# Designs tried in a protein design run: peptides against a protein of PDB entry 2L9B. Part 73

Target 1, 91 residues: chain A of PDB entry 2L9B
Amino acid sequence: ANFLSQKFPELPSGIDVNINMTTPAMMISSELAKKPKEVQLKFLQKFQEWTRAHPEDAVSLLELCPQLSFVTAELLLTNGICKVDDLIPLA
Target 2, 91 residues: chain A of PDB entry 2L9B as posed
Amino acid sequence: ANFLSQKFPELPSGIDVNINMTTPAMMISSELAKKPKEVQLKFLQKFQEWTRAHPEDAASLLELCPQLSFVTAELLLTNGICKVDDLIPLA

## One batch from the design tools (peptide; made by RFdiffusion4, then SolubleMPNN)

Design b1_p25_6_s2 (from b1_p25_6, 7 letters changed)
Fold by OpenDDE base, seed 1:
Structure b1_p25_6_s2 (fold): chain B 91 residues (1-91), chain A 25 residues (1-25)
Amino acid sequence: as target 1 above (91 residues)
Amino acid sequence: TNNMVQNAGMEPELAEMLHELLSSV
């Protein structure tokens, strides 16, 4: 097992994206849109709680899985929790 | 600075700042 799997054993493997038909960002946005708003908010709440309880692990996870940063940013914006200006330093 | 989904490897500054955001929201 690689470092990622060892450190985060419950993390799913993910899937490859066919770049001839879509982009990772588009696919993520599409998949998120399939989830009810309540589910999206619940994810944010749970992820927030987990990051507070495991700050060093949270940073490591986001470094290793930058797509999760995109997911989180997308959810924060689409649910009106933050504004684009709040994320400019992250871009 | 670029698309987060396209970024490879470690992104310490981004990850740390996002963590701070998540902790405060």
Scores: peptide ipSAE 0.068, ipTM 0.638, DockQ to the pose 0.040; fails the geometry check
Fold by OpenDDE base, seed 4:
Structure b1_p25_6_s2 (fold): chain B 91 residues (1-91), chain A 25 residues (1-25)
Amino acid sequence: as target 1 above (91 residues)
Amino acid sequence: TNNMVQNAGMEPELAEMLHELLSSV
């Protein structure tokens, strides 16, 4: 936890999810759907630019925070940028 | 095959492949 905060100081800590009431995937999908399309696309753009500039850190971040992998996949699908078949290796 | 959110112990290849995907879109 402290390691993540030190390595990625701008990363929010997030919230705990009560698995008896919902799932992390459901929570994330719900929260994403509340964001306007323009905000979703802006996130994808910024994240793409950052991953290109920081490839090693990008891999580390996605390993440590698999939530972000789900977020990215969900946004790519819902905004019609990729198809389900493109994500088969990641399923 | 598995929920990415729950798979904290994901295979290293998943992160690598996602990085490649993000770089290509």
Scores: peptide ipSAE 0.057, ipTM 0.630, DockQ to the pose 0.039; fails the geometry check
Fold by OpenDDE base, seed 5:
Structure b1_p25_6_s2 (fold): chain B 91 residues (1-91), chain A 25 residues (1-25)
Amino acid sequence: as target 1 above (91 residues)
Amino acid sequence: TNNMVQNAGMEPELAEMLHELLSSV
């Protein structure tokens, strides 16, 4: 059984990326940019709250889906909440 | 440490998940 689907049944499976056309990082960045700033910030707030309430599950999720770490970093950077130098030690 | 940029390239891509999460917030 897929641990991810069992623990987080609300999450879809994701999609394949044609690496000849783009990269997952580029795709993530593009999708995030389509959302208004208010929505992006709301996502960060909700994710922060959820992480505080469910730290063990948050660790599991980020281990299985490290793309979410990239998502979070991208949102923090593009919204001016963090600087690149702030995140380098975490990479 | 996990290289976020490299790890973002792992399949499956989470664009769909991200879209749904953002839509539900």
Scores: peptide ipSAE 0.042, ipTM 0.625, DockQ to the pose 0.055
Fold by OpenDDE base, seed 3:
Structure b1_p25_6_s2 (fold): chain B 91 residues (1-91), chain A 25 residues (1-25)
Amino acid sequence: as target 1 above (91 residues)
Amino acid sequence: TNNMVQNAGMEPELAEMLHELLSSV
């Protein structure tokens, strides 16, 4: 029993990245680009709401899944919600 | 940004900063 399984039963396990073919960042960016803007914004909205309601779980999730931090940052940037300079401390 | 993906041992401060960002936008 781990935190992810207990707290996020519907969270997928994810996949490994073949670094000889691509990078994790490229893979994530590619997958995000396949999502319509409406879906991206809906994700951000729901994640924001959940994060506000569950700050401790949100921190734990982001620590365990650093790729999710990248996802969120990219979505904020690409949708014009945040500027690159705002995320410099995180990069 | 790439460090976020590659660093499996994310420091608490980074997660907390992202939490704050998400809470504020």
Scores: peptide ipSAE 0.046, ipTM 0.623, DockQ to the pose 0.040

Design b1_p25_6_s3 (from b1_p25_6 with V1T E2N E6Q M17L M18L I22L)
Fold by OpenDDE base, seed 5:
Parts: C-alpha cells; sequence; structure tokens
Structure b1_p25_6_s3 (fold): chain B 91 residues (1-91), chain A 25 residues (1-25)
C-alpha cells in the first residue's frame, strides 16, 4: 500500500485525467460548482474542524494532495467568504 | 509560495480523488 492510502485510509483511489482535454483545476472547479451550497459549506466546516484537531496530518495531506488547497480556495471564493485579494499572499 | 492553482495541476490522479471525497461529505 502507498503512503497516502495508509495515512489516510478514508480517501478513495483517484483516476488519471486526460490532461490534453482538461486539467485537475478545471475539473475540480466544475465539479464543485455542481454541489449545493450547503454541501460546499459543510465540507469547509468539516475540513476546518479536522484541521484544528489534526494540524500535522492536515499539513501532510495538503503536501500530498496540493489540489485540496485549490479546492479550499475555490470554495472560499465562490461562497463569498474570501476575496481574491485575501488569498494572494498565500499563493 | 505554494501556488494553489498550479498545484492543482501537479497530479491528475488526485482530481478524481477529490471529487469522490467531496461526493462523500
Amino acid sequence: as target 1 above (91 residues)
Amino acid sequence: TNNWVQNAGMDPELAELLHELLSSV
């Protein structure tokens, strides 16, 4: 088993993306937009709570899955919680 | 430092992983 699956057994397996047709960022942005706002906010809330409880694991997860940073940023922006200028220092 | 937009394109496999994760919340 790979380290990611061992450390975070709750994560499903990913599949390859045809990068000639799309990018992970494009896919994530599109798929997030399909989710109801209440689901988007629930994800943010649960992720925040988990991060507070498991800060070192959260850092490890974000290092292994940097796309989660994009997910979080996208959700913060699209739900009006943050503005683009708020996130520039973190980019 | 860690450009979140650029990082989203590093590993195509994780796109589906995140989609499935989000579908489960």
Scores: peptide ipSAE 0.048, ipTM 0.559, DockQ to the pose 0.054
Fold by OpenDDE base, seed 4:
Structure b1_p25_6_s3 (fold): chain B 91 residues (1-91), chain A 25 residues (1-25)
Amino acid sequence: as target 1 above (91 residues)
Amino acid sequence: TNNWVQNAGMDPELAELLHELLSSV
């Protein structure tokens, strides 16, 4: 196993990210909508706390699982925490 | 023992949520 896989051995591979952003966005939005609002907010809170405490590992995780970038962005948008324009600098 | 705690200092509940989400997307 490579270094990143050893750091996060329990992570599933997920689905490959398509070159077209539309497909991942649609899929992720649909799956996230199945979760209660409380669960969505809990994820954001805990993920934020972990990212602050482990910024280098957060970068590694997002490189290993790029779909998490879409998940996080979508949750921020759908819960009204930020707007699309706020994410443009990150693209 | 949870590998998420050992390797990433991750909250077990967060780890479970991540696993659940990543299994679907």
Scores: peptide ipSAE 0.289, ipTM 0.774, DockQ to the pose 0.614
Fold by OpenDDE base, seed 3:
Structure b1_p25_6_s3 (fold): chain B 91 residues (1-91), chain A 25 residues (1-25)
Amino acid sequence: as target 1 above (91 residues)
Amino acid sequence: TNNWVQNAGMDPELAELLHELLSSV
């Protein structure tokens, strides 16, 4: 139990990202890819809106689930919202 | 809507999707 998880207590713990970061990210990304494009875009829209309205909680969530940062970036790329070079400054 | 979702101001559909995805990993 940690402080970050207390902010989102009903979210599944999943696999510990600190042990293997890429595996959870890859699996989540794969699960997202199973959803229709409209659902993927809807996720991005809603997540973006929530992040804008709740930036501190968004940071907490992404620290708790860093795989979501990876997935978000991947969805932005795969759905043609941005290009790889748009993300270079963030790396 | 769960209390934590409401308190976090999170869209219920977003919360459900997050739960679904994270439950698979």
Scores: peptide ipSAE 0.338, ipTM 0.803, DockQ to the pose 0.477
Fold by OpenDDE base, seed 2:
Structure b1_p25_6_s3 (fold): chain B 91 residues (1-91), chain A 25 residues (1-25)
Amino acid sequence: as target 1 above (91 residues)
Amino acid sequence: TNNWVQNAGMDPELAELLHELLSSV
């Protein structure tokens, strides 16, 4: 319905974070893990394609939505596409 | 604590580096 859902339909819906019980990183990891692997990979594929086609828009989006950078990094690492060392400049 | 969550939007270079990574994978 919103911009993010239109561009990235595979993204999990937003959920409140209880900072007393969890961290944003834990919450994102947990929510992503609820998605089937096929959905995770499809998101990565679509995001990669979109990023290549719209590099300036992609940079702007990631600046506006820092959580998406973590989402992408988490999915890349969890699915074995990247190594931790590949993302060290972002850590 | 994860710096990817904390700092991704604070440093424009992080978004650019992620773009470069996604483009190369």
Scores: peptide ipSAE 0.024, ipTM 0.550, DockQ to the pose 0.037

Design b1_p25_6_s4 (from b1_p25_6, 7 letters changed)
Fold by OpenDDE base, seed 1:
Structure b1_p25_6_s4 (fold): chain B 91 residues (1-91), chain A 25 residues (1-25)
Amino acid sequence: as target 1 above (91 residues)
Amino acid sequence: TNNMVQNAGMDPELAEMLYELLSSV
């Protein structure tokens, strides 16, 4: 197991992306859309709670897994929790 | 483009800012 798996043992492996058919961002958006709103909100709540309890680990995770930053931003926007203007500093 | 993912991977400050956002939302 690499450093990621050791530090975050419950982290899923993810899936491959065929760049000839789609982009990573499009794939992420598509996969998120398959989840019910209730599941999306539950993820945000759990991730928020975990982030507050483990701030240094949360920063490390987001640095090591940049796709999670995109996921989080997408979920915040699509569920109406955050406005585009709120994320401009992060763009 | 995939600037969000790229920037997050290359900029530690962005990760910290996202942490702050998650903590406040």
Scores: peptide ipSAE 0.036, ipTM 0.618, DockQ to the pose 0.039
Fold by OpenDDE base, seed 5:
Structure b1_p25_6_s4 (fold): chain B 91 residues (1-91), chain A 25 residues (1-25)
Amino acid sequence: as target 1 above (91 residues)
Amino acid sequence: TNNMVQNAGMDPELAEMLYELLSSV
Protein backbone atom coordinates (compact mmCIF):
# COMPACT_ATOMS: atom_id res chain seq x y z
CA ALA B 1 0.00 0.00 0.00
CA ASN B 2 1.06 3.58 -0.65
CA PHE B 3 2.80 5.28 2.24
CA LEU B 4 0.59 8.35 1.99
CA SER B 5 -2.57 6.28 2.10
CA GLN B 6 -1.36 4.33 5.09
CA LYS B 7 -0.09 7.30 7.06
CA PHE B 8 -2.96 9.58 6.09
CA PRO B 9 -5.92 7.31 5.34
CA GLU B 10 -8.37 10.18 4.95
CA LEU B 11 -6.30 11.94 2.31
CA PRO B 12 -8.06 11.92 -1.05
CA SER B 13 -6.32 10.53 -4.10
CA GLY B 14 -6.28 13.84 -5.89
CA ILE B 15 -6.72 14.62 -9.55
CA ASP B 16 -4.37 14.56 -12.49
CA VAL B 17 -2.89 17.76 -13.81
CA ASN B 18 -2.32 18.24 -17.50
CA ILE B 19 0.86 20.26 -17.41
CA ASN B 20 0.39 21.28 -21.02
CA MET B 21 -2.83 23.09 -20.21
CA THR B 22 -2.38 24.49 -16.75
CA THR B 23 -0.14 24.65 -13.73
CA PRO B 24 -0.79 22.90 -10.45
CA ALA B 25 -1.24 26.26 -8.78
CA MET B 26 -3.84 27.35 -11.29
CA MET B 27 -5.74 24.12 -10.92
CA ILE B 28 -5.69 24.30 -7.16
CA SER B 29 -6.90 27.89 -7.19
CA SER B 30 -9.68 26.99 -9.59
CA GLU B 31 -10.86 24.04 -7.53
CA LEU B 32 -10.78 26.02 -4.33
CA ALA B 33 -12.82 28.78 -5.88
CA LYS B 34 -15.57 26.27 -6.62
CA LYS B 35 -16.09 25.67 -2.92
CA PRO B 36 -18.37 27.94 -0.92
CA LYS B 37 -16.71 30.30 1.52
CA GLU B 38 -18.19 28.34 4.40
CA VAL B 39 -16.50 25.18 3.20
CA GLN B 40 -13.20 26.96 2.71
CA LEU B 41 -13.27 28.40 6.19
CA LYS B 42 -14.30 25.10 7.70
CA PHE B 43 -11.34 23.43 6.04
CA LEU B 44 -8.98 26.02 7.43
CA GLN B 45 -10.43 25.61 10.88
CA LYS B 46 -10.23 21.84 10.87
CA PHE B 47 -6.77 21.81 9.35
CA GLN B 48 -5.58 24.30 11.92
CA GLU B 49 -6.99 22.24 14.76
CA TRP B 50 -5.52 19.03 13.39
CA THR B 51 -2.16 20.69 12.85
CA ARG B 52 -2.06 21.84 16.45
CA ALA B 53 -2.99 18.39 17.70
CA HIS B 54 -0.60 16.52 15.39
CA PRO B 55 2.34 18.81 14.65
CA GLU B 56 4.79 16.11 13.58
CA ASP B 57 2.28 14.50 11.25
CA ALA B 58 1.33 17.91 9.89
CA VAL B 59 4.92 18.64 8.96
CA SER B 60 5.25 15.24 7.32
CA LEU B 61 2.06 15.75 5.37
CA LEU B 62 3.10 19.16 4.10
CA GLU B 63 6.49 17.83 3.07
CA LEU B 64 4.95 14.94 1.18
CA CYS B 65 2.10 16.99 -0.24
CA PRO B 66 3.35 20.48 -1.04
CA GLN B 67 0.01 21.12 -2.74
CA LEU B 68 -1.47 21.51 0.71
CA SER B 69 0.97 24.26 1.52
CA PHE B 70 -0.26 26.13 -1.51
CA VAL B 71 -3.88 25.36 -0.65
CA THR B 72 -3.48 26.79 2.80
CA ALA B 73 -1.69 29.90 1.62
CA GLU B 74 -4.24 30.51 -1.11
CA LEU B 75 -7.17 30.13 1.25
CA LEU B 76 -5.62 32.44 3.79
CA LEU B 77 -5.07 35.10 1.15
CA THR B 78 -8.36 34.82 -0.71
CA ASN B 79 -10.38 34.91 2.49
CA GLY B 80 -8.52 37.95 3.76
CA ILE B 81 -7.06 36.21 6.76
CA CYS B 82 -3.48 36.95 5.77
CA LYS B 83 -1.82 39.58 3.64
CA VAL B 84 0.59 38.77 0.84
CA ASP B 85 3.38 40.33 2.85
CA ASP B 86 2.73 37.83 5.64
CA LEU B 87 3.57 34.95 3.32
CA ILE B 88 6.58 36.37 1.49
CA PRO B 89 9.03 34.29 3.54
CA LEU B 90 7.18 31.16 2.40
CA ALA B 91 7.23 31.97 -1.31
CA THR A 1 3.27 31.40 -5.80
CA ASN A 2 3.99 28.63 -8.28
CA ASN A 3 7.42 28.50 -6.78
CA MET A 4 5.96 27.39 -3.46
CA VAL A 5 4.56 24.24 -5.02
CA GLN A 6 7.73 23.50 -6.93
CA ASN A 7 10.08 23.97 -4.02
CA ALA A 8 8.04 22.73 -1.07
CA GLY A 9 8.93 19.13 -1.72
CA MET A 10 12.61 19.96 -1.70
CA ASP A 11 12.64 22.35 1.25
CA PRO A 12 11.39 20.98 4.56
CA GLU A 13 11.72 24.40 6.12
CA LEU A 14 8.70 25.55 4.15
CA ALA A 15 6.56 22.92 5.83
CA GLU A 16 7.78 24.01 9.23
CA MET A 17 7.07 27.63 8.48
CA LEU A 18 3.58 26.85 7.28
CA TYR A 19 2.95 24.81 10.38
CA GLU A 20 3.90 27.79 12.47
CA LEU A 21 1.64 30.01 10.41
CA LEU A 22 -1.33 27.68 10.82
CA SER A 23 -0.71 27.48 14.52
CA SER A 24 -0.69 31.24 14.89
CA VAL A 25 -3.53 32.48 12.72
Scores: peptide ipSAE 0.043, ipTM 0.608, DockQ to the pose 0.039
Fold by OpenDDE base, seed 2:
Structure b1_p25_6_s4 (fold): chain B 91 residues (1-91), chain A 25 residues (1-25)
Amino acid sequence: as target 1 above (91 residues)
Amino acid sequence: TNNMVQNAGMDPELAEMLYELLSSV
């Protein structure tokens, strides 16, 4: 197995993106929108708690899976937790 | 948005900043 699978064995595989049909960002946004607000907020809560408990792993995960950075930012914005200005340094 | 997807894996500092953001929310 590759490094990602070894370090994070329970991480979902995800799906491939056909760039002729959509973009990764569009796909992520679409999938997130299918989740109820309560589920989105619960994810943020759990991910926040895990991140605090495992900071080095969290950094590694976000480096290896940039799409998760987009997920987090999108959820923070769409649920009104952050403003766009809060994320400008990351954009 | 697209920049985050494209750049996060290439910039360790971005990952650290996201960690800090999540920790402060």
Scores: peptide ipSAE 0.046, ipTM 0.619, DockQ to the pose 0.040
Fold by OpenDDE base, seed 3:
Structure b1_p25_6_s4 (fold): chain B 91 residues (1-91), chain A 25 residues (1-25)
Amino acid sequence: as target 1 above (91 residues)
Amino acid sequence: TNNMVQNAGMDPELAEMLYELLSSV
């Protein structure tokens, strides 16, 4: 396994994206929408707690896996936790 | 957006800002 898989064993491997048919962002949004709201909220809570406990690892993870930054932003917006204005500096 | 995905890979400050956002929400 690569470094990411070893350090973050809970991170899924992901799925292939046909970039001629869709964008990674579209694929991520579609997959997130399949998850029940309870699962989405639980992820946000656990990710928040983990980020607070492991700030340096969290920064490294988000830098190496930009998909997770998009995931987090989408979940915050779709669940009404953040407003678009909160994420403008990130867009 | 696609820009967020791209920026996350290019700008370490984005990851740090997300950390701060998650920590404060």
Scores: peptide ipSAE 0.038, ipTM 0.624, DockQ to the pose 0.039

Design b1_p25_7_s1 (from b1_p25_7, 13 letters changed)
Fold by OpenDDE base, seed 4:
Structure b1_p25_7_s1 (fold): chain B 91 residues (1-91), chain A 25 residues (1-25)
Amino acid sequence: as target 1 above (91 residues)
Amino acid sequence: SEAAKQLQEILSLIGGTFPVGRLIE
């Protein structure tokens, strides 16, 4: 936590997960569904641009925060931008 | 850094959507 905050300060705190009652994937899917489609698409667009502009930082971030990889994949799938088969080469 | 500031703004769109716990600690 300290290492992540040092490299990427002021990240959102996120939410806790009771792993005895749900999984991180289930929680992420539920929370994402609460966001308007406009916000979901805006996140995808902005995050894609940021990743292209800062590829080394993007690699570090996704290593430290694997949940962001799931967020991206989930949004691509639920918004019909790609299919599961499109993600296989990246897994 | 500017990169980190921009990232904060981007992630704020989904706010506390993603879990913390053992994945970040």
Scores: peptide ipSAE 0.547, ipTM 0.833, DockQ to the pose 0.407
Fold by OpenDDE base, seed 3:
Formats: C-alpha cells, structure tokens, sequence
Structure b1_p25_7_s1 (fold): chain B 91 residues (1-91), chain A 25 residues (1-25)
C-alpha cells in the first residue's frame, strides 16, 4: 500500500465497499455501469495510450492494482470490443 | 511526475473501482 502510494500518488480514493454485502468484482462492475459509454471508451483509449508510453510503470501498476486489469477486461467485454475467448491466452 | 499526473487523470474516469485496491492492500 505504501509503495503503491509512493510510486503512483494521488490515485482516486474510490468509494467504500462493505465486503459483507457485496464482492469487489460486483462493486467494480456496478460502478463501471454507471459511467456513460463515452467515458468508458475514453478510459480504454487513454489507458491504452498511457500503457504504451509507460510500459514499465504500467506493469508495476497492474501488478499492484489488479482491479485495473479487471476494469479493462470488463470494459472490453461489455463494449463488445473483445470476447471472452480473446482473453483466454492471458489466463 | 508527468506520467503519474496523466495516470491520475485517466483513472479519475473510473475512480469508483479503487476500493478493491484498499481491500487487498
């Protein structure tokens, strides 16, 4: 947690989750669904570009923030950009 | 850094997903 904050300061705080009533994945999916499609696509585009520009940082980020991998996968799937089978090679 | 600032802006688009990070850290 400390390393994450040091390397990537000022990350969004997000919202609180009561894990006794929901799962992190459920919460992520719910929050993503609240975003307009335009915002979802904007995130995908910008995050992809950032990852290409900063590959080493991107690796570190995704290792430290596995939720971002989930977010990316969810958005790709829900927006019909890729299929579940397309993600299998990465599993 | 500039990279971190850009990342902040990008992640702010979907900032509600970050509770997972707090849960596992």
Amino acid sequence: as target 1 above (91 residues)
Amino acid sequence: SEAAKQLQEILSLIGGTFPVGRLIE
Scores: peptide ipSAE 0.570, ipTM 0.836, DockQ to the pose 0.390
Fold by OpenDDE base, seed 2:
Structure b1_p25_7_s1 (fold): chain B 91 residues (1-91), chain A 25 residues (1-25)
Amino acid sequence: as target 1 above (91 residues)
Amino acid sequence: SEAAKQLQEILSLIGGTFPVGRLIE
């Protein structure tokens, strides 16, 4: 019913976060760590390709779902693809 | 759209990794 659901229907539901128990960042980090490295790298590759192919949609998505920016950054860092310093210009 | 379908497939790789529902206070 909302703009996000209309433009990007049938997205995964994800998980809810109780901010009194944990932070969204902590939740994302912990859940990502549960995924096999192969899946993490596959996501990075595919999402990068999708972003390049659909830049306007990507901008809209990341504005509405900033957690996806964190996901990408976290995966880059945890897999040793980049350093925190490399992300500073993007913050 | 095709873009949305592809996105769904991509995000399914991480499944419920990110919170997209209501944040509970």
Scores: peptide ipSAE 0.535, ipTM 0.815, DockQ to the pose 0.602
Fold by OpenDDE base, seed 5:
Structure b1_p25_7_s1 (fold): chain B 91 residues (1-91), chain A 25 residues (1-25)
Amino acid sequence: as target 1 above (91 residues)
Amino acid sequence: SEAAKQLQEILSLIGGTFPVGRLIE
């Protein structure tokens, strides 16, 4: 097993992406938009709490799974929690 | 671990939203 599966076993399989048809970012944005706002906000809250409780694991996770950084940024933007300019220093 | 278990639960909220399978397959 790869490092991600070893450290974080039994993660959701997610979805596959055909990069010839779409980009991961496009797919993520599309799929997130299908989730109710309540679910989006719940994810943000829970993930924030988790990263604070497990900062070392969070670093490892985000290094291996950068799409989660995109998810977080996208949800912050689409829910009006922050603006694009707020994220520029992090990009 | 507890951390991993909690992460599973959190990610289940947006399960299928990103190509996680490519990382763990």
Scores: peptide ipSAE 0.529, ipTM 0.816, DockQ to the pose 0.388

Design b1_p25_7_s2 (from b1_p25_7, 10 letters changed)
Fold by OpenDDE base, seed 1:
Structure b1_p25_7_s2 (fold): chain B 91 residues (1-91), chain A 25 residues (1-25)
Amino acid sequence: as target 1 above (91 residues)
Amino acid sequence: SEAAKELNEILSLIGGTFPVGRLLY
């Protein structure tokens, strides 16, 4: 098993991306939009709590899975929690 | 691990159909 699978076993497989139809970012945005706002906010809350409880694992995860950083940013923006300018210092 | 189990539960909220596998491989 690779490092990611070893440290974070049984990660969701997710769905495949058809690059002829969409981009990964577009697909992520579309899938997120299918979830109710309550679920989106619940994810943000729980993920925040998890990262605070496991900071080293969180750093490793976000380095290995940059799509999760995109998910977090997208949800923060689409739910009006922050603005694009708020994210600039983090880039 | 407990951390990984909790993570999977969290990801299941929105990541079940999320293209995680495609982006990781």
Scores: peptide ipSAE 0.590, ipTM 0.852, DockQ to the pose 0.464
Fold by OpenDDE base, seed 5:
Structure b1_p25_7_s2 (fold): chain B 91 residues (1-91), chain A 25 residues (1-25)
Amino acid sequence: as target 1 above (91 residues)
Amino acid sequence: SEAAKELNEILSLIGGTFPVGRLLY
């Protein structure tokens, strides 16, 4: 198993992206938008709490899964919690 | 681990997980 599977063995597999049909960013944005706002905000809250509780695991996860960094940024932006300029220092 | 279990629950809120090469479904 790869490092991700070793560290987080119980995580679901997810799905592949047909890059000829859409970009990963577009697909993520679309899927996120299908979730109720309450669910989006709940994710942000819970993920933030998890990251604070497990900082080393969080670093490993985000290094391996940059999609999650995108998800977090996208949800912050689309829910009006921060602006694009607020994220510039992080890019 | 407990951390992994909690992460799985959290990711399930938005439609799964994001391993390399994959997206939520």
Scores: peptide ipSAE 0.562, ipTM 0.840, DockQ to the pose 0.403
Fold by OpenDDE base, seed 4:
Structure b1_p25_7_s2 (fold): chain B 91 residues (1-91), chain A 25 residues (1-25)
Amino acid sequence: as target 1 above (91 residues)
Amino acid sequence: SEAAKELNEILSLIGGTFPVGRLLY
C-alpha cells in the first residue's frame, strides 16, 4: 500500500482522470456539481468539524491529497460562502 | 482509527478518497 493508505486505511478509491481530455480542476468541478447543494454543504460542515477535531491528521491529509484542498475551495466559492480574496492569504 | 473511519464517511459524501493521480468522484 502507498503512504496514503497506510496513514488513512480503508478509505475508498477515487476516479481516474484522462489528462488528455480534461484538467483535474475541471474534472473535480464537474463531479462536485453532480451533488445536490445540501450534500455539498453537509460535506463542508462535517469536514470542518473533523478538521477541528483532528488538526494533525488534517494537515497530513491535505499534504497527501492536494485535490481535497481544491475541493474545499471550490465548494466555498460556488456556494457563495467566501470570495476569491478570502483564499488569497492561504495560497 | 476512528478518525479515519469518520473521514471515510465524510469523504463518501463527495466520492471518497483517492491515491495520487486520481480524484474524488
Scores: peptide ipSAE 0.588, ipTM 0.863, DockQ to the pose 0.385
Fold by OpenDDE base, seed 2:
Structure b1_p25_7_s2 (fold): chain B 91 residues (1-91), chain A 25 residues (1-25)
Amino acid sequence: as target 1 above (91 residues)
Amino acid sequence: SEAAKELNEILSLIGGTFPVGRLLY
């Protein structure tokens, strides 16, 4: 197993991305839209709490899985919690 | 680890919104 699998075993398999058909960003946006708002907000809250509780692990995770950073950003934007301008310093 | 277990639960909320691509792995 790679480093990610070793440190974070049993991660959800997710969905395979075929770049000839779509991009990860497009897929994330599409799939998130299928989730109830309540679930989206719950994820944001729980993930934020997890990140605060495990900052070192969180850094490692987000470095290895940048798509999760996009998920978070997309949810913040879609739910009107922040605007694009708020994310610029982080990009 | 406990951190990993909790993470799995959290990620399960979004499920397929966590795409996996060969470019990232």
Scores: peptide ipSAE 0.593, ipTM 0.852, DockQ to the pose 0.449

Design b1_p25_7_s4 (from b1_p25_7, 11 letters changed)
Fold by OpenDDE base, seed 3:
Structure b1_p25_7_s4 (fold): chain B 91 residues (1-91), chain A 25 residues (1-25)
Amino acid sequence: as target 1 above (91 residues)
Amino acid sequence: SEMAKQLQELLNLIGGKFPVGRLLY
């Protein structure tokens, strides 16, 4: 198993995608929505904790796996943790 | 780079601003 599967088993399996494309984004959103809310929040919790402890490694991971940036943003929005305005600096 | 700045901003949101863990309790 790869790092993501082992460390964050709450994530659906997948490959790298162009997060700027509408279709891939819709697919990712759909797959995430299939997970129970508790599982979604558990991923965010674990990723938050790991990011705090390993910020430079987190940057490297997000560069290597751009889809993870979209996943995280999507989960923050859909779970009501942040609003679109909070993510504008990333646009 | 612009990409690096965007990633850092995302990390700031994830790691610092939103106490996601507390939402599980």
Scores: peptide ipSAE 0.057, ipTM 0.596, DockQ to the pose 0.034
Fold by OpenDDE base, seed 1:
Structure b1_p25_7_s4 (fold): chain B 91 residues (1-91), chain A 25 residues (1-25)
Amino acid sequence: as target 1 above (91 residues)
Amino acid sequence: SEMAKQLQELLNLIGGKFPVGRLLY
């Protein structure tokens, strides 16, 4: 929790959801949407760069914090960066 | 594991296929 908050301050605090369409997921989608587009894109940029530099750590982090996978996927979709079909293998 | 495979696919999207950084400049 501290790592995520410190490394990615663009994220809302206390996010804990699964990647499926659930009430918590819908709520977090709404919370993410409240962030300015620039902040959303900044997170994606920073997370992309960090995962490139630390791929093994990124896998471990995503296993430990699956909500981060949801956040990333949601932001990719809502910002028109990818389509639902691109994420089907992750479902 | 299946989960590891899914995570790797996500990493492929964000780390390779989609140049997110370019959206900021």
Scores: peptide ipSAE 0.055, ipTM 0.593, DockQ to the pose 0.035
Fold by OpenDDE base, seed 2:
Structure b1_p25_7_s4 (fold): chain B 91 residues (1-91), chain A 25 residues (1-25)
Amino acid sequence: as target 1 above (91 residues)
Amino acid sequence: SEMAKQLQELLNLIGGKFPVGRLLY
């Protein structure tokens, strides 16, 4: 298993994307929504703690896996933790 | 770079701005 699967098992597994049917962002959003709220929040908690403890590794991971930035932002929004205005600098 | 700046902003948001307790309670 890759690093993400091992470290953050709450995340959906990687899947193939058919761009003729959907966009990667829509696919990610759909897969995240299949997880219970408590699982989504647990990922955010663990990822927050890990990024605090390993900020340099977190930057490297987010560069390697850009989809993880979308995942994090999506979960923050859909769970009412932040507002769109809070994410404007990331757009 | 612009991407580095965006990544830093994300890390500030998730790692600093919102405490863990806010996620759970």
Scores: peptide ipSAE 0.063, ipTM 0.603, DockQ to the pose 0.034
Fold by OpenDDE base, seed 5:
Structure b1_p25_7_s4 (fold): chain B 91 residues (1-91), chain A 25 residues (1-25)
Amino acid sequence: as target 1 above (91 residues)
Amino acid sequence: SEMAKQLQELLNLIGGKFPVGRLLY
């Protein structure tokens, strides 16, 4: 298993995406929605805490796994933690 | 780093930037 699956088992495993039929963002959203709410929230908590403790590693991880930027935003929105307008200035 | 700060600001729902555009890289 890779680092992400081991450290953050709440994340769905990577899968192949046919970009001719769907976008990576849509696929990520779909896979995240399959996880129970408590699992989604647990990821947000763990990722938040880990990034606070390991800021340099967090930057490196985002470079290696840019989809995590979308994952974080998506989970914040779908769980009602923030609104779209809250994220616009952060993009 | 600035990038780490930007990420944390989003995670804390604060006004910093988050590299959402990295999805394209």
Scores: peptide ipSAE 0.065, ipTM 0.596, DockQ to the pose 0.052; fails the geometry check

